# Peptides against a protein of PDB entry 4Z5W, part 241

Target 1, 305 residues: chain A of PDB entry 4Z5W
Amino acid sequence: IPDVFLELNKLWYFSAQSNLFNGEMPRSLSNSRSISLLSLRNNTLSGQIYLNCSAMTNLTSLDLASNSFSGSIPSNLPNCLRLKTINFAKIKFIAQIPESFKNFQSLTSLSFSNSSIQNISSALEILQHCQNLKTLVLTLNFQKEELPSVPSLQFKNLKVLIIASCQLRGTVPQWLSNSPSLQLLDLSWNQLSGTIPPWLGSLNSLFYLDLSNNTFIGEIPHSLTSLQSLVSKENAVEEPSPDFPFFKKKNTNAGGLQYNQPSSFPPMIDLSYNSLNGSIWPEFGDLRQLHVLNLKNNNLSGNIP

## One batch from the design tools (peptide; made by RFdiffusion4, then SolubleMPNN)

Design b2_p30_5_s1 (from b2_p30_5, 15 letters changed)
Fold by OpenDDE base, seed 2:
Structure b2_p30_5_s1 (fold): chain B 305 residues (1-305), chain A 30 residues (1-30)
Amino acid sequence: as target 1 above (305 residues)
Amino acid sequence: PIYTFPDLSEEQKKARAELAKNPPPAVPHS
């Protein structure tokens, strides 16, 4: 990419995604006063990520996902006072989240999906201080760590939590009950154990629950049959979604389907590939908004209602 | 599992494999 962004003093939006750009980010781009949305996703850019936050006063959205960047996560990003959305997916950092992210009050949406992030306990302890954080995606990190159950953890405004494919140990953490606005929870493809807690059914906005491919035991909580978002069409006020799309693979060999918003996911309960026992509750029939109920590969018994 | 990165084209996979073989010299950020 040429170093010509100083002359582009009115540039508000720059998207150069899905090309073959190589080398470093231009220094003039890292100092742009006008740019609000920067997307360089899916290129071959390299070097360290550096942004002059004192110059980049209009930066609101940053998508650098799926590049060949290296080094540490930029600790100065909280100084970008308008920066709301960050997609750093598929950048090989091999790092912890910086302590400076405790001060990241502008942050609303963060993804580190498949970025070699380490220490989930430190990551969650830091990110709980981000009062405006609504979307957190940490898929394919923290390999074989323990999901912290510290009751003091609080994500009061969290709507989307995705921590899938981490081989995480532990139980469904009680601190998630402090997130009453949670709409989408994906903890699939871990090594989580214990019972599914009944308080999950009290998350009235929860329309998408994926606990599949874990080691859960016991009965399905009857409280899941009373998930209010799945009983009635509440007009989910389309809150501002992240400026980056989500992807979900249906099959291991298929390409990921793109979802532009969290609301584009079909309403779902997936408890498949666990060790759950007991009956299927007839009251699952009350979940009139439910599109997908997946209970396969468990130890369930009795009649199918 | 849900994630936030696109699948790579074959051209992008080749370009990354070439870059991994011939990393650009780390210009020291002065």
Scores: peptide ipSAE 0.473, ipTM 0.842, DockQ to the pose 0.759
Fold by OpenDDE base, seed 4:
Structure b2_p30_5_s1 (fold): chain B 305 residues (1-305), chain A 30 residues (1-30)
Amino acid sequence: as target 1 above (305 residues)
Amino acid sequence: PIYTFPDLSEEQKKARAELAKNPPPAVPHS
């Protein structure tokens, strides 16, 4: 990418996603005073990520995902006072979340999906201080770590939590009950154990639950038949979605389908590939908004209602 | 599982494979 952004003093939006750009991010771009949305996603950019936050006063969205950047996570990002959305997915950092992110009050949406992030305990302890954090994606990190169950963890404004494919041990953490606005939870493809907690059914905004491919035991909590978002079509005010898309594979061999916002996911309960027992509750029939109920590959018995 | 990175084209896979063989020198950002 040429180093010409100093001349582009009115540039508000720059998207060069899904190209073959290589080399470093231009210094003039890292110092752009005008840019609000920057997407360089899905290129071959390299070097250290550096942003001059004192210059980049209009930066609201940063998507550098799926590049060949190296080095540390930029610890100065909290100094970008308007920066709301960060997508650092598929950047091989091999790092922990910087302590400076405790001060990241502008942050609303963060993804480190498949970024070789380490120490989930530290990551969650840091990120809980981000009072405006609504979307957190940590899929494909923290390999074989323990999902912390520390009751003091609080994500009060969290709407989307995705920590899938980490081989995480532990249980469904009780601290998630402190996130009453949670709409989407994906903890699939871990090594989570214990029972599915009944308090999940008290998350009235939860329309998408993926606990598939874990080691959960016991019965399906009857409280899941009372998920209000799945009983009634709430006119949920469309909250501003992250400035980055989500992806989900329908089949292991297929490409990822793009979802531009969390609300584009079909209402779903996926408990497949666990060790759940007992019956299917007839009251799942009350979930009139439910599109997908996946209970396959469990130890369920009795009649199908 | 849900994630936030697109699939790579074959051209992008090739370019990354080449870059992995010949990594650019880390420029210290001072």
Scores: peptide ipSAE 0.468, ipTM 0.843, DockQ to the pose 0.842
Fold by OpenDDE base, seed 5:
Structure b2_p30_5_s1 (fold): chain B 305 residues (1-305), chain A 30 residues (1-30)
Amino acid sequence: as target 1 above (305 residues)
Amino acid sequence: PIYTFPDLSEEQKKARAELAKNPPPAVPHS
């Protein structure tokens, strides 16, 4: 990418995603006063990520995902006072979340999906201080760590939480009950154990629940049949709008399907590939908005209602 | 599982494999 962004003093949006750009990010781009939305996703860019936050006063969205960047996570990003959305997915950092992110009050959407992030306890302890954080994606990190259950963790404004494919140990954490606006939860493809907690059914905005491919035991909580977002259409799901798309593989051999917004996911309960027992509750018939109920590969018995 | 990175084209996979073999010289930030 050429170093010509000083001349582009009115540039508000720069999207060069899904190309073959290589080398470092231009210094003039890292110092751009005009740029609000920057997407360089899915290139071959390299070097260390550096942004001059004192210069980049208009930066609101940053997508550098799926590049060959190296080094540390930029600790100065909280100094970008308007920066709301960050996608750093598939950048091999091999790092912890910077302590400075406690001060990241502008942050609304963060993804580190498949970025070799370490220490989930520290990450969540830091990120809980981000008062405006609505979307958090941490898929494919924290390999074989324990999902912290510390009740003091508080994500008050969290709407989307995705921590899938981490081989995480532990249970469904009680601190999620402090997130009453949660709309989408994906904890699939971990090593989570224990019972599915009944308080999940109190999350009135929860329309998408994926707990598949874990080691959960016991009965399906009856409270899941009362998930208000799945009973009635009247609950307008306030859409969290991260400036980055989501992807979901339906199978291991398929490409990822793109979902531009969380609301593009079908309303779903997926509890498949666990060790759940007991019956399917007839009251699942009350979930008139539910598109997908996946209970396969469990120890369920009785009649199908 | 849900994630936030696109699948790579075959051209992008090749370009990354080449970059991994021939890392660009660290341009000293002057």
Scores: peptide ipSAE 0.469, ipTM 0.842, DockQ to the pose 0.693
Fold by OpenDDE base, seed 1:
Structure b2_p30_5_s1 (fold): chain B 305 residues (1-305), chain A 30 residues (1-30)
Amino acid sequence: as target 1 above (305 residues)
Amino acid sequence: PIYTFPDLSEEQKKARAELAKNPPPAVPHS
């Protein structure tokens, strides 16, 4: 990418995603006063990520995902006072979340999916202080760590939580009950154990639940048949989506399907590939908005309602 | 599992493999 952004003093949107750009991010770009939305995702950019937050006063959205950047997570990003959305997915940091992110009050959406992030306890402890955080994607990190169950953890405004494919141990954490606005929860492909907690059915906005590929035991909590967002259409709040797309892989060998918004996911309960027992509740028939109920590969018995 | 990175094209995979063999010198941002 040429170093010409100093001359582009009216440029508010720059998207160069899904190209073959290589080398470092131009210095004039990292000092741009005009840019609000920057997307360089899915290129071959390299070097250290550096943004001059004192210069980049209009920066609201940053997507650098799927590049060849190296080094540390930029600890100065909280100084970008308008920065709301960050996608750092598939950047190999091999790092913890910077402690400075405790002060990241502008942050609404964060993804580190497949970024070699370490120490989930520290990450969640830091990120709970982001009062405006609505979307958190941490898939493919924290390998074989324990998902903290500390009751003091609080993500009050969280709408989307995705911590999949981490091989995490532990149970479904009670602190998630402090997120009453949660719409989408993906904890799939971990080593989570214990029972599925009944309080999940009290999350009235929860339309998408993926607990598949874990080690959960016991019965399916009957309270899941009362998920209000799946009973009636009235609760489909169109909320401001992150400026980055989501992807879901259906099969291990297929490409990921793109979803531009969390609301584009079909309403789903996936409890497949666990050790759940007991019956399928007939009251799942009350979930008139449910598109996908996946209970396969469990120890369920009785009649199919 | 849901994630937030696109699949790479074959051209992008090749370009990354080439960069991994000959990494550009990291210029310290001053």
Scores: peptide ipSAE 0.484, ipTM 0.852, DockQ to the pose 0.805

Design b2_p30_5_s2 (from b2_p30_5, 15 letters changed)
Fold by OpenDDE base, seed 5:
Formats: structure tokens, sequence, C-alpha cells
Structure b2_p30_5_s2 (fold): chain B 305 residues (1-305), chain A 30 residues (1-30)
């Protein structure tokens, strides 16, 4: 990318995603006063990520995902006082979340999906201080760590939590009960154990639950048949979606399907590939908004209602 | 699992493999 952004003093939006750009991010771009939205996703950019937050006073959205950047996570990003959305997915950092992110009050959406992030306990302890954090994606990190169940963890405004494919040990964490606005939970493809907690059915906004491919035991909580978002058409408040799309593979051999917003996911309960027992509750018939109920590959018995 | 990065084209895969073999010289960020 040429170093010409000093002359582009009115440039508000720069999207150069899904190209073959290589080399480092231009210094003039890292110092741009005008840019609000920057997307360089899915290129071959390299070097260390550096942003002059003192210069980049208009920066609201940053998507650098799927590049060949190296080095540390930029600890100065909280100094970008208007920065709301960050997508650092598929950047090989091999790092912990910086302690400075405790001060990241502008942050609303964060993804580190497949970014070689380490220490989930520290990451969650830091990120709980981000009072405006609504979307957190941590898929494909923290390999074989333990998902912390610290009751003091509080994500009050959290709406989307995705911590899938981490081989995480532990149980469904009690601190999620402190997130009453949670709409989408994906904890799939871990090594989570214990029972599915009944308090999950008290998350009235929860329309998408993926606990598939774990080691959960016991019965399906009856409280899941009373998930309010799946019983009634809540007016889907068009909440400001993250400035980055989501992807989900249906099949291992297929490309990822793109979902531009969390609301584009079908209402779903996926408990497949566990060790759950007991019956399917007839009251799942009350979930009139449910599109997908996946209970396959469990130890369930009795009649199908 | 849900994630937030697109699949790579074959050209992008090749370009990353080449970059991994021949890393560009680190430009000192001053």
Amino acid sequence: as target 1 above (305 residues)
Amino acid sequence: PIYTYPDLSEEQKKAREELAKNPPPAVPHS
C-alpha cells in the first residue's frame, strides 16, 4: 500500500479487504487524522501493528484480520478514544491481552478469533473492565486452558460471546448469569464438563445457544423450554452490529458461511455431541421461534415429543 | 464454531506461504 495518506486528509473510510496487499501498513495511514473506518482484512500485510492514537482521533473501526502481522498486540489502542470495533482475527500474536485494555471504555466489539492468544483468565479479568463491550469473539485460542468460573467476573452489557474450539476445560461459568442481555452464546468444540446449568433458561434475550461438542452430562434443563426470546417474537431490536462479519462452517469441508449480523443466525439450541441423558421435554414445542434444535449424539431416551 | 475471518483464496494462501519463507526485512518503526 503506498504511503500517500497524508494527502488524503478527507479520507473517512478506507476498505481494501480481500486483496493481495503485502508489506507493512503505511506510516501515513497509521497517522491519519481523518480515517474513521479502516479495513485491511484478508491481505498479506506484515510487520508490527502500530497506530498513532494521538493522530488517529477519528478511528472508530479497525479490521486487520487475516494478515501476516507479527509482534505484540498494540498496548496503546485504548488511547484511540473513539475506537469501538477491533477485528484482529487470524493474526498470530502469541500473546496475552494487554493490561491497558482495562481502560478501553470505547470498545464495543472485539475479536481475536484464531490469533494465538494465551491466558483466558487474564483476558477475561482485563476485558470485564470494558463496560461498553457487547461482542467478544475468542474462538481458536487458549488451547487446553481452563475456562474460569470466577463469580466476580462481570460482563454487564455482553450480547455476543463466542469462545469456541479452544479445547477449554471446566464448566459453564456462573459469571455468565451476570450477563442478562446475552443473545448469542457459542462454547462449542471444547472439553467443558458437568451439567448444563438451569440459569441459562433465565437469559431472556438468548436466541442462539451452541454447547455442542463438549462433555456435558445429566438432563437437559427444563428451563431451556422457557427461553423468552424463543417463545415470543421479541421485536429484534436492530442493535448496532459489529463492523465485522461472522463466519460459520456447516460442514468441515465447506467454506464458512458469512453472517453480517448476529441476528442473521437462525434461532438455535445445539446440544449435540455430548453425554446428555433423560428425555426430550415436550415443552420444547412452546419455543415457537426456534429454527434449529440439535440434540444428536447424546444418550437421550424416551419418546420424541 | 463461529469466527470472524474469511477463507483465503488460493492466491492468498500462496502469497502467505511465500512470505513465511521470505519474511520482509523489518522496517524499524521510528
Scores: peptide ipSAE 0.480, ipTM 0.848, DockQ to the pose 0.749
Fold by OpenDDE base, seed 2:
Structure b2_p30_5_s2 (fold): chain B 305 residues (1-305), chain A 30 residues (1-30)
Amino acid sequence: as target 1 above (305 residues)
Amino acid sequence: PIYTYPDLSEEQKKAREELAKNPPPAVPHS
């Protein structure tokens, strides 16, 4: 990418995503006073990520995902006082979340999906201080760590939590009960154990639950048949979605399907590939908004309602 | 599982493989 952004003093939006750009991010771009939205996703950019937050006073959205950047996570990002959305997916950091992120009050949406992030306990302890955090994606990190169950963890404004494919141990964490606005939960493809907790059915905004490919035991909580968002069409307040798209692989051999917003996911309960027993509750029929109920590959018995 | 990056094109895979073989010299941040 050419180093010409000093001349572009009115540039508000720059998208150069899904190209073959290589080399470092231009220094003039890292010092742009005008830019609000920056997307360089899916290129071959390299070097260390540097942003001059004292200059970049208008920066609100940053998407650098799927590049060949190296080095540390930029600890100065909380100094970008208007920065709301960060996508650092598929950047190989091999790092922990910086302690400076405790001060990241502008942050609303964060993804580190497949970024070689380590220490989930430290990551969650830091990120709970981000009072405006609504979307957190941590898929493909924290390999074989334990999902912390510390009841003091609080994500009061969290709407989307995705911590899939981490081989995480532990149970469904009680601290998620402190997130009453949770809409989408994906904890799939871990080594989570114990029972599915009944308090999940009290998350009235929860329309998408994926607990598939774990080691859960016991019965399906009857309280899941009373998930309010799946019983009735609440007036879904069109909430501002993250500035980055989501991807879901339906088949092991297919490409990821793109979902531009969390609301584009079909309402779903997926409990497949566990060790759940007991019956299928007939009251799943009350979930009139449910599009996908997946209970396959369990130890369920009795009649199908 | 849900994630937040697109699949790479074959051209992008090749370009990353070439970059991995010939890493740019680390510019020392002065």
Scores: peptide ipSAE 0.475, ipTM 0.843, DockQ to the pose 0.772
Fold by OpenDDE base, seed 3:
Structure b2_p30_5_s2 (fold): chain B 305 residues (1-305), chain A 30 residues (1-30)
Amino acid sequence: as target 1 above (305 residues)
Amino acid sequence: PIYTYPDLSEEQKKAREELAKNPPPAVPHS
């Protein structure tokens, strides 16, 4: 990318997604005072990520996902006082979340999906201090670590939590009960064990639950039949979505389907590929907004209601 | 699982392989 952004003093939005751009980020772009939204997703950019946060006073959104950047996560990002959304997916950092992210009060949406992030305990302990954090995507990190169950962890404003395909051990953490605004939970493709906790049914905004491909045992909590967001449409608070899309593969051989917003996901309960037993509750019929109920590959018995 | 990156084209895969073989010289910050 040419170093010409100094002359572009009115540049508010720059999108150069899905090209073949190589080399480093141009210094004039890293010092842009005008830019609000920057997306360089899906290129071949390299070097260290550096942003002059003292100059970049208008930066609100940053998407650098799927590039060949190296080095550490930029610890100075909290100094970008308007920066709300960060997509660092598929950047091989091999790092922990910087301690400076405790001060990242502007942060609303963060993705490190498949970024070789380490130490989930430290990551969650740091990120709980981000009071405005609504979307957190940590898929394909923390390989074989233990999901911390520390009750002191608190994500008060969390709407979207995705920690899938980490081979995480542990149980569904009690600290998630402190996130009453949670709309989407994906903990699929881990090694989570124990029972599915009944308090999940108290998350009145939860319309998407994926606990598939774990080692859960016991009965399906009857409280899941009382998920208010799946009974009625009335409580769909449309909150601002992150400025980055989500992807989900339906089949192993298919490309990832793009979802521009969390609300574009079909209302779903997926408990498939566990060791759940007991009956299917007839009261799942009360979930009139539910599009997908997936209970396959369990030890369920009795009649299908 | 849900993630936040697109699939790569074959051209993008090749460009990454070429970049890995011939990393651009680090411009010395003078």
Scores: peptide ipSAE 0.478, ipTM 0.848, DockQ to the pose 0.641
Fold by OpenDDE base, seed 1:
Structure b2_p30_5_s2 (fold): chain B 305 residues (1-305), chain A 30 residues (1-30)
Amino acid sequence: as target 1 above (305 residues)
Amino acid sequence: PIYTYPDLSEEQKKAREELAKNPPPAVPHS
């Protein structure tokens, strides 16, 4: 990318995703006073991520995902006082979340999906201080760590939580009950154990639940048949979605399907590939908005309702 | 599992493989 952004003093949006750009991010771009949205996703950019937050006073959205950046997570990002959305997915950091992110009050959406992030306990302890955080994506990190169950963890405004494919140990953490606005939960492809907690059915906005490919035991909580968002057509107020798309693989060998916003996911309960027992509750028939119920590869018995 | 990065084109895969073989020198940001 050429170093010409000093001349572009009226540039508000720069979107150059899914190209073949290589080398470092231009210094003039890292110092742009005008830019609000920067997307360089899915290129071959390299070097250290550096942003001059004192210059970049209009920066609201940053997508650097799927590049060849190296080094540390930029600890100065909380100084970008308008920065709301960050996508750092598929950047190999091999790092912990910086302590400075405790002060990241502008942050609304964060993804580190497949970014070699370490220490889930520290990450969640830090990120709980981001009071405006609505979307958190941590898929493919924290290899074989334990998902902390500390009841003091609080993500009050959390709408979307994705911590999938981490091989995480532990149980479904009770601190998620402190997130009453949770709409989408993906904890799939871990090593989570114990029972599925009944309080999940009290998350009235929860329309998408993926607990598949874990080691859960016991019965399916009957309270899941009363998930309000799946019983009634709530007029889902289109909350401002993250400025980055989501992807879901249907098969390991298939490309990911793109979803531009969380509301584009079909209403779903996926409990497949566990050790759940007991019956399928006939009251799943009350979930009139449910598009996908996946209970396969469990120890369920009795009649199919 | 849900994630937030696109699949790579074959050209992008090749470009990353080439970059991994010949990493550009880190320019110290002054």
Scores: peptide ipSAE 0.486, ipTM 0.851, DockQ to the pose 0.776

